# Peptides against a protein of PDB entry 3HUF, part 4

Target 1, 320 residues: chain A of PDB entry 3HUF
Amino acid sequence: MWIIEAEGDILKGKSRILFPGTYIVGRNVSDDSSHIQVISKSISKRHARFTILTPSEKDYFTGGPCEFEVKDLDTKFGTKVNEKVVGQNGDSYKEKDLKIQLGKCPFTINAYWRSMCIQFDNPEMLSQWASNLNLLGIPTGLRDSDATTHFVMNRQAGSSITVGTMYAFLKKTVIIDDSYLQYLSTVKESVIEDASLMPDALECFKNIIKNNDQFPSSPEDCINSLEGFSCAMLNTSSESHHLLELLGLRISTFMSLGDIDKELISKTDFVVLNNAVYDSEKISFPEGIFCLTIEQLWKIIIERNSRELISKEIERLKYA

## One batch from the design tools (peptide; aimed at target 1 R27 I43 K76 K104)

Design b1_p8_8_s1 (made by RFdiffusion4, then SolubleMPNN; from b1_p8_8 with P2E E5K)
Fold by OpenDDE base, seed 3:
Structure b1_p8_8_s1 (fold): chain B 320 residues (1-320), chain A 8 residues (1-8)
Amino acid sequence: as target 1 above (320 residues)
Amino acid sequence: DEELKEAE
């Protein structure tokens, strides 16, 4: 989200969030959802127009800001952004930090991008929330992104957490739920005058972790916890691969259970399968190897003695 | 007053 602040009390000492939309900026406007009052004698009654675009798909992957357009409203002394005069037709900016000088005002409006990119685990939830979140200037998507700051956990009552949730947790992404999204939707008006009223996702995350026994206390408890073990994985999901890498596993890939030969078995401690393959092929598992799902592996990995537990399971099935 | 006129 874009946040503005200014020196010299020209914004009355307040910071505010600029959501996607158009703002008239000037001395003789009243603060509202479409106006920013700036208190300076050197600023025109109506000085500039700020237009913040909704997030692009690219912004979700890059963590870049919503496009910020500035137009001078034909003022005597013009408008500058980052020491550059705004062109007659206006200019668009993708920099994360903008110093906006209105006319000869000695104080600048400082606009900065607070990165927030929300990944969804479920396409239905994305479809439900994306429009509202985009109107907050929050990029949204389904695919993994290095720019992802938050991950929406799909709460199905009594279900295991998804691989996406597991991976998001290990990546130290802030896991949130519908309750946080609902809260975000309600604060939009309140944060116009005070950006500090933006809800903290970290509290939501702490509550999710505290109230769900499917999470360890910290990602650090799981990262590299299986260092020294090796697994084979059906080449079905890049996210699953990255999850297993974060556990410190050596990973071999195969295309079918029939590709699991004696050589692969000899160098592999266990085989990781997706639920569909596990359920369909459980009768035809190779002898002498431990096969499990990612969800079953996760149940082991969240235990403090995960290495001992996995070793016992490996031994149990090598000698069965 | 003069600065206000100059900003218009």
Scores: peptide ipSAE 0.045, ipTM 0.758, DockQ to the pose 0.401
OpenDDE base, seeds 1, 2, 4, 5: peptide ipSAE 0.043, 0.044, 0.043, 0.042; ipTM 0.757, 0.743, 0.754, 0.743

Design b1_p8_8_s2 (made by RFdiffusion4, then SolubleMPNN; from b1_p8_8, 3 letters changed)
Fold by OpenDDE base, seed 2:
Structure b1_p8_8_s2 (fold): chain B 320 residues (1-320), chain A 8 residues (1-8)
Amino acid sequence: as target 1 above (320 residues)
Amino acid sequence: DEALKEAE
């Protein structure tokens, strides 16, 4: 989201969130959802127009800001952004930091981008929330991205957390739920005058982790916890592969259970399967190898003695 | 101080 601040009390000492939309900026406007009052004798009554666009799909992958357009309203002394005069037709900016000078005002409006990018675990929740979140200037998507700051877990009561949720946790994404999204949808009016009223997602995250025994205390407890072990995985999910990499596993991939030969068995400690393959093919598993699901592996890695537990399971099945 | 002239 865009946040504006200013020196010399020209914004009354307040920070303000700018959501996607159009704002008239000047000395003789009243603060509301479409106006920004600036208090200085050296600025025009109606000085500039700010237009913030909704996020693009590219912004979701890059963590880039919503496009910020500035137009001077035919003022005597013009408008500058980053020491450059705004053109007659207005200019658009994608920089994360904007120093906006209105006329000859000795104080500048400082606009900065605070990155918030929300990944969803399922398309249904994305479809429900994307429009509202985009109107807050928050990029949204389904695919994994290095720019993601938050991850929405699907709450199914009594179900295991998804592979997407496990991976989001290990990559240190802030996990949130529908309650946080509901709260975000209500703040649009309240944060106009005070950007500090934006809800803290870390409180929501801490509550999720504290109240769900399926999470370890920290990602650091699991990252590289299985270093030195090797596994084989069916090439079905990129998220599953990335999850196993974060555990410190050496990973071999195969296309079918028939590719699990004596050579592969000799090089691997265990085989990771999806639930569908595990349930359907368990009667045909190769002898002398430990096969498990991601969810079964997760139950082991969240334990304090995960390495010992894995070693015992491997030994049990080698001698069975 | 010319900087304090009221912008119209």
Scores: peptide ipSAE 0.050, ipTM 0.756, DockQ to the pose 0.366
OpenDDE base, seeds 1, 3, 4, 5: peptide ipSAE 0.046, 0.066, 0.045, 0.040; ipTM 0.755, 0.788, 0.754, 0.718; seed 3 fails the geometry check

Design b1_p8_8_s3 (made by RFdiffusion4, then SolubleMPNN; from b1_p8_8, 3 letters changed)
Fold by OpenDDE base, seed 4:
Structure b1_p8_8_s3 (fold): chain B 320 residues (1-320), chain A 8 residues (1-8)
Amino acid sequence: as target 1 above (320 residues)
Amino acid sequence: DKDLEEAA
């Protein structure tokens, strides 16, 4: 989201979130959803127009800001952004930090991009929320991205958390739920004068972790917890691979169960399979190797003695 | 202090 603040009292000492939309900026306007009052005698009554675009798909993957357009409203001394005069037709900016000078005002409006990018695990939830969140200047998507700051967990009572949720947790993405999204949707008008009123996702996250026994206390409890062990996995998803890598596993990949030969068995401690393959092919598993799903592995990993539990299971199957 | 800028 874009946040503006200013030195001196030209913004009355307040910070403001700018959501996608158009704003008239000037001395003789009243603060509302489409106007920003700036208090200076050096600023025109109606000085500039700010237009913030909705997030692009690229912004979801890069963590880039919503495009920020500035147009001078035919003022005597013009408008500058980052010391450059705004062109007659207006200019657009993709920089994360903008110093906006209105005329000869000695104080600048500082606009900065506060990164918030929400990944969804469920396409139905994305479809439900994407429009509203985009109108808040929040990029949204389904695919994993290094730019994601938040991850929406679907509240399905009694189901195991998904691989996506597991990975989001381990990569230290803030896990949120629909209750937080609902709360975000209500703040648009309340933050107009004070950007600090934006809700903190950390409280929501803490509550999710506390109330769900499928989460460890912290990602650090699981990261590299299986260092020194080796696994083989079916080449199913990059996300599953990244998850296993974060556990500190040495990973070998295979294309089919038929590739699980004596050589592979000799080099690996266990085989990780997806649920579909595990359920369909469990009768055909090679002898002398421990096969499990990611969900089964996760249940072991969240235990404090995960290394001992894995070791015991490996030993049990080597001698079976 | 006079208004330094007016919209033209």
Scores: peptide ipSAE 0.048, ipTM 0.767, DockQ to the pose 0.278
OpenDDE base, seeds 1, 2, 3, 5: peptide ipSAE 0.040, 0.040, 0.047, 0.040; ipTM 0.749, 0.736, 0.759, 0.736

Design b1_p8_8_s4 (made by RFdiffusion4, then SolubleMPNN; from b1_p8_8 with P2K)
Fold by OpenDDE base, seed 2:
Structure b1_p8_8_s4 (fold): chain B 320 residues (1-320), chain A 8 residues (1-8)
Amino acid sequence: as target 1 above (320 residues)
Amino acid sequence: DKELEEAE
């Protein structure tokens, strides 16, 4: 989201969130959803137009800001952005920090981008929330991104957390739920005047972790916890592979259970399978190797003695 | 103190 602040009390000492939309900026406008009052003698009654675009798909992957357009409204003293005069037709900006000078005012409006990119675990939740979040200037998507700051877990009461949720947790994203999204949707009008009224997602995250025994105390407890072990996995989701990498595992991939030969078994401590393959093929598992699902592995990883637990399971099957 | 010229 874009936030504006200003020097010299020209914004009355307030920080304001600018959602996607159009704003008339000037000395003789009243603060509302489409107007920004700025107080200086050198600022025109109607001085500039700010237009903030909705986030693009590219913004979701890069963590870039919503495009910020500035147009001077044919003022006597003009408008500058980052010390450059705004062109006659207006200019568009993708920088995360903008210093906006209106006329000869010695104080600047400082616009800065607060990075927020929300990944969803399922397409249904994305379809439900994407439009509302985009109107807040928040990029949304399904695929993993290095720009992802928040992750919406699917609330299935009584089910194990998904691989996506496990991976998001280990990546140190802020895990949120539908309650936080609902809260974000309701505060849009109240945060226009005061950016400090934006809800803290970290409190939502802390509550999720505290109230769900399927999470470890911290990502740091799990990252590289299985360093020195080797696994093989069936060609599953990319998230599953990345999850196992964050555990510190050496990973081999195979296309079918029939590709698990004596050579692979000799180099592998255990095999990770998806639930469908595990349930259907359990009668055909290769002898002398420990096979488990990602969910079964996660239940071991969240334990304080995870390395000892894995070692015991490996030993049990080597001597069986 | 350069009096800031009043904008129209």
Scores: peptide ipSAE 0.078, ipTM 0.747, DockQ to the pose 0.300
OpenDDE base, seeds 1, 3, 4, 5: peptide ipSAE 0.078, 0.058, 0.073, 0.073; ipTM 0.749, 0.746, 0.746, 0.745

## One batch from the design tools (peptide; aimed at target 1 S44 K45 K76)

Design b1_p9_1 (made by RFdiffusion4)
Pose (drawn by RFdiffusion4):
Structure b1_p9_1 (pose): chain A 301 residues (1-255, 262-274, 288-320), chain P 9 residues (1-9)
Amino acid sequence: MWIIEAEGDILKGKSRILFPGTYIVGRNVSDDSSHIQVISKSISKRHARFTILTPSEKDYFTGGPCEFEVKDLDTKFGTKVNEKVVGQNGDSYKEKDLKIQLGKCPFTINAYWRSMCIQFDNPEMLSQWASNLNLLGIPTGLRDSDATTHFVMNRQAGSSITVGTMYAFLKKTVIIDDSYLQYLSTVKESVIEDASLMPDALECFKNIIKNNDQFPSSPEDCINSLEGFSCAMLNTSSESHHLLELLGLRISTFMKELISKTDFVVLNGIFCLTIEQLWKIIIERNSRELISKEIERLKYA
Amino acid sequence: EEEFFNDTS
């Protein structure tokens, strides 16, 4: 999401999260959901218009920012963005850092993008919540993405967690649920500062894994728990390969060396396991000679 | 005031 702050006291020492939509910025305007007051001698009463476009699907995958547009409102002393004078018809920016000078004000309004892309585990969940999050400047999606910062697991209806959840836990993504989304549905009309929504997501994540038999204590204890082992799978997606890599496994992808060298076959007279079955062992027992002894029992037998 | 800013409303 987009955030602005400034040196000096021109924004009253406060920062602000800007959602998609339009803002009028000026000396004689009051701070509300659509205006930003910036006090300096050279800033016109109504000085600039900031327009932030809603996110595209591509931004969920690239981590790119919502398009940020600035128009100068025919002012006495002009508007610059990253030292470029804003012409008539305005300019649009897709960089993540913007230094915005209003008039001759010696202090710049500094806009920066904080990464936040939310992956859903369920298509019906994505369809229900996507428009809400997009209006906040938060890209969403279902498929795997390297720009994902948060993952919404389904209601853990007393049942096993999905592979998407296991994978998000291992790559150190913040796992959240419906309750955090309900919090996000509160905030569009609000004037709130930088990092206002992020800590609640971490609190939600820390609470989810507490007293939960689908999770161990941390991603750290899960990572490289199966080092020294090897495995094989059919047309492994790069995500499942990365998931198995994170477990410390050696992997052989196939389309007498696929059988005796390889300890087990991971699926979707050879010995086979699902990732769902592998997760049950990856949690269960204690040590390296115990949590990887139940998997060593399933191989010999 | 007119030497420092204007009203663009």

Design b1_p9_1_s1 (made by RFdiffusion4, then SolubleMPNN; from b1_p9_1, 6 letters changed)
Fold by OpenDDE base, seed 4:
Structure b1_p9_1_s1 (fold): chain B 320 residues (1-320), chain A 9 residues (1-9)
Amino acid sequence: as target 1 above (320 residues)
Amino acid sequence: DDDYYVDTS
């Protein structure tokens, strides 16, 4: 989201979130969804127009800002952005930090991009919320992104968390739910004059973790918790691979159970399978090796004695 | 208030 602040109380000492839309900026406008009052004698009644575009798909992957357009409204002294005079037809900016000088005002409006990029685990939820979130200037998507700041967990009562949720957690992404999204949808008017009224996603996250026994207390409890163990990974997603890496596992990737020979078994502590392969191939598992799903592994790694637990399981099957 | 007042203070 774009946030503006200013020196010299020209924004009344308040920060404001700028959602996608058009704003007339000037001395003689009233703060609302399309106007930004700036209190300075050096600023024209109607000085500039700010236009913030909705996020692009590229912004979801890069964490880049919504495009910020500035147009001077034919003022005597013009408008500058990052010390450069705005062109007559306006200019567009993709920088995450903008210093906007209106005329000869000694104080600048500082616009900064607060990165908020929401990944969804569920396509149905994305479909439901994407439009509203984009109108807040929040890029959204399904695919893993290095720019992801928040991850929407699908609350299905009694279901295990998904691999996506597990991975998001270990990546230290703020996990949120539909309740937070609903709260976000209500804030548009309240944050016009006070950006601090933006809902705290961390509070939502803390509540999710506290109330769900499927989460450890922190990602740090699980990261590298299985360091020194080796696994073979079969028919798993890229997210599953990254998840296993974050656990500190040495990973060998194979296409089928038939690729697991005696040599590999001697060097591998356990085999990780997706649910479909686990269920279909459970009768044909190689002898002398522990096979489990990501979800089964997750149940082990969230325990305080995860290393002991997994060692016991490995030993149990080596002698079976 | 003149639209072009430069606060020199």
Scores: peptide ipSAE 0.023, ipTM 0.608, DockQ to the pose 0.162
OpenDDE base, seeds 1, 2, 3, 5: peptide ipSAE 0.021, 0.020, 0.022, 0.021; ipTM 0.613, 0.605, 0.624, 0.610; seed 2 fails the geometry check

Design b1_p9_1_s2 (made by RFdiffusion4, then SolubleMPNN; from b1_p9_1, 6 letters changed)
Fold by OpenDDE base, seed 2:
Structure b1_p9_1_s2 (fold): chain B 320 residues (1-320), chain A 9 residues (1-9)
Amino acid sequence: as target 1 above (320 residues)
Amino acid sequence: DSKYYVDTS
């Protein structure tokens, strides 16, 4: 989200969040959803127009700001952004930091971007919430992104967590639920804080972890917990691969169970299968190798003695 | 205090 602050008390010593929308900025306007009052004798009654665009798909992947448009309202001394005069037709900015000078005012408005990007595990939930979140200036998507700050898990009571949720947890993304999304939807009507730093998201996350025995105590307990082990991965998603990498596993990939030969068995400690293959092909598993699903592996990884548990299962099947 | 102003401290 965009946040503005200013020197010399021209914003009354307060910071303001700017959601996507249009704002008239001037000395003789009243603060509301479309107006920003700036207190200085050097500023015109109606001085500039700020327009914040909704986030783009690119912003979801980069964590870049919503586009910030500035137009001078034909003032005597103009408007500057980053020491450059705003053009007659207005200018658009994608920098994360903007120094806005209104006329000859000795104090500037400082606009800065705080990134919040929400990944969804479920396309139906994305479809439900994306519009409202975009109106808050929050990029949304389904695919993994390095810019992702929050992850929405689909909570079905009694279901196992998805690979996406497991991976989001290990990469230290703040996991949230629909209750937090509902809260965000009301933020425009309340006294709001910087959504990127909202303690409520962290509290939501803590509550999710505390109330679900399918999560470890921390990501650090699982990251590299299987360092030194090797696996072969069959018919799994890219997220499954990244998850296994974060566990510290050496990973071999192949396309069919028929590719599992004696050489592969000699180099791998276990084979990871998707649920469909595991259930359908369990009678055809190669002899002398431990085969499991990601969900079965996760159940072992969340235990404090995960390395010992994995070792015991490997040994049991080598000597059976 | 305007609801549009936030404490960012």
Scores: peptide ipSAE 0.040, ipTM 0.650, DockQ to the pose 0.030
OpenDDE base, seeds 1, 3, 4, 5: peptide ipSAE 0.039, 0.043, 0.010, 0.032; ipTM 0.669, 0.661, 0.470, 0.626; seeds 1, 3 fail the geometry check

Design b1_p9_1_s3 (made by RFdiffusion4, then SolubleMPNN; from b1_p9_1, 6 letters changed)
Fold by OpenDDE base, seed 2:
Structure b1_p9_1_s3 (fold): chain B 320 residues (1-320), chain A 9 residues (1-9)
Amino acid sequence: as target 1 above (320 residues)
Amino acid sequence: DSLYYVDTS
């Protein structure tokens, strides 16, 4: 989200959030959803127009700001952004920090971007919430991104958490649910701060972890917990691979079960399969191979003695 | 207090 601040009390000593939309900026406007009052004798009654666009798909992947357009309203002394005069037709900015000077006012309006990007695990939930969140200036998507700050888990009561949720947790992404999205949807009528720093989001996350036995106490308890072990996996998803990497595993990939030869077995402690393959091929597993699903592996990783549990299971199958 | 101002302190 965009936040504006100013020196010299020209914004009454307060910071303001700017959602996507259009704002008339001037001395003789009243603060509302489309107007920003600036208190200075050196600025015009109606001085500039700010237009903030909704997020782009690129913004989701980069964590970049919503596009910020500035137009001078034909004032005597013009408008400057980052010491450059705004062009006659207005200019657009993608910098995360903007210093906006209105006319000869000695104090600047400082605009800065706070990044918030929400990843969804479920396309149906994305479809439901994306429009509302975009109107708050929040980029949304399904794919993994380095810019993601929040992750919406699919809460089906009684279902195991998805690989996406597991990975989001290990990446230290704030996991949120529908209740937090509902809260955000009401915010257009309330003061919204950076949701990544909002106590409510952190509290929501803490409550999810505390109330669900499918989560470890912290990501740090799981990261590199299986360092020194090796696995092979069917090339099914990038998220599964990244999850196993975060566990500290050495990973070999194969394209089919037929590629599981004696050489692969000799270099691998266990094989990770998806549920469909695991269930269909239970009878055809090569002798002496420890095969498990990622969900079964996750259940072991949640335990404090995960290394000992994995070691015992490997030994049991080697000597069986 | 205007709903548009955030205490960033």
Scores: peptide ipSAE 0.023, ipTM 0.580, DockQ to the pose 0.030
OpenDDE base, seeds 1, 3, 4, 5: peptide ipSAE 0.021, 0.019, 0.005, 0.022; ipTM 0.619, 0.549, 0.431, 0.596; seeds 1, 5 fail the geometry check

Design b1_p9_1_s4 (made by RFdiffusion4, then SolubleMPNN; from b1_p9_1, 4 letters changed)
Fold by OpenDDE base, seed 5:
Structure b1_p9_1_s4 (fold): chain B 320 residues (1-320), chain A 9 residues (1-9)
Amino acid sequence: as target 1 above (320 residues)
Amino acid sequence: DSEFYVDTS
């Protein structure tokens, strides 16, 4: 989200969140959803127009800001952004920090981008929430992104957590649920008098983890917990690969179970499969190799003695 | 107090 603050009292000593939309900025406007009052005699009654665009797909992957457009409203002394005069037709900015000078006002409006990017594990939930979140200036998507700050887990009653949720957890992304999204939807209408009153997504996350025994206490309990082991990965997602890397595994990727010969068996501790391949290929598993799903692996990883558990399973099948 | 200001104090 874009946040503006200013030196002196030109913004009444307050910060303001700017959602996507158009704002008339000036001395003689009343603060509302489309107007920003700036208190200075050096500023025109109607001085500038700020237009913040909704996030782009690129913004989801980069964590970049919503495009910020500034237009001077034909003022005597113009408008500057980052010490550059705004052009006659207005200019657009993608920098995360904007120093906006209105006319000869000695105090600048400082706009800064606070990155918030929400990944969804469920396409249906994305479809439900994307429009509202985009109107808050929050990029949304399904694909893994290094820019993601939050992850919405799919809550299906009685189901195991998904690979996406597992990976989000290990990547230290804040896992949230629909309750937090519902709260965000109210923020646009509510007076956020205090940005600290934004419920800490971290508190929501802590509650999710605390109430679900499928999560370890910390990502650090699982990261590199299987260091020194080797696995073969077959027909898994990119998220699955990254998940296994975060566990400290040496990974070999194969196209089919037929690629695993006796030499590879001797060098591989176990094979990781997705559920579909595991179920369809059970009869075709190579002899002497432990094959498991990511979900089965996760159940081992969340245990305190994960290394011992996995070693016992490997040994059981090597000597069977 | 304007509904649109966040007190960052």
Scores: peptide ipSAE 0.015, ipTM 0.568, DockQ to the pose 0.032
OpenDDE base, seeds 1, 2, 3, 4: peptide ipSAE 0.014, 0.013, 0.013, 0.014; ipTM 0.563, 0.558, 0.555, 0.560; seed 3 fails the geometry check

Design b1_p9_2 (made by RFdiffusion4)
Pose (drawn by RFdiffusion4):
Structure b1_p9_2 (pose): chain A 301 residues (1-255, 262-274, 288-320), chain P 9 residues (1-9)
Amino acid sequence: MWIIEAEGDILKGKSRILFPGTYIVGRNVSDDSSHIQVISKSISKRHARFTILTPSEKDYFTGGPCEFEVKDLDTKFGTKVNEKVVGQNGDSYKEKDLKIQLGKCPFTINAYWRSMCIQFDNPEMLSQWASNLNLLGIPTGLRDSDATTHFVMNRQAGSSITVGTMYAFLKKTVIIDDSYLQYLSTVKESVIEDASLMPDALECFKNIIKNNDQFPSSPEDCINSLEGFSCAMLNTSSESHHLLELLGLRISTFMKELISKTDFVVLNGIFCLTIEQLWKIIIERNSRELISKEIERLKYA
Amino acid sequence: SELEENNEE
């Protein structure tokens, strides 16, 4: 999401989260859902228009910002962005850091993008919530992405968690649920400061894993719990390979040395396991000679 | 004018 703040007291010492839409910025305007008051001698009463475009699907994967546009409103002293004068017809920016000078004001409005891309585990969930989050400047998607910061698990309806959830937990993504999304549906009309929505997501994550037999205490105890073991799988996607790597496994992808060297086969007279079955063991027992002894029992037998 | 009023200090 986009956030602005400034030095001096030109934004009254406050920061602000800017959602997709249009803002009028000037000396004689009141701070509301569509105006930003910036007080200085050289800033025109209505000085600049900031337009933030809604996110594209590509930004969910790249981590790129919503397009930020600035128009100078035929002002006495002009507008610059990153030291470039804003021409008529305005300019658009896809960088993550913008220094915006209004008039001759010695203090710049500093706009910066905070990473926030939300992955859903369920297509019906994505369709229900995507437009809401896109209007806040939050890209969403279903497939794996390296720019994902949060993952929405399905309602844990007294049932096993999905591989997408296990993977998000291991790569240290913040796991959230419906209750946090309901909170996000509250905030479009609001004028709130930098980092206003982020801590609640961490609190939601910390609460989810508490008293939960689908999760261990931390991603740290899960990571490299199967070191010294090896495995094999058919056409491993880079995500499943990375998931198994995070468990400390050695992996051999196939399209005498696939059988005796390899301890077990991971799926989607050889011994086979699903990742869902492997997760049950990855939690269960205690030590390295216990939590990886049940897996060593399933191999000999 | 409106432009002059907008640019008034």

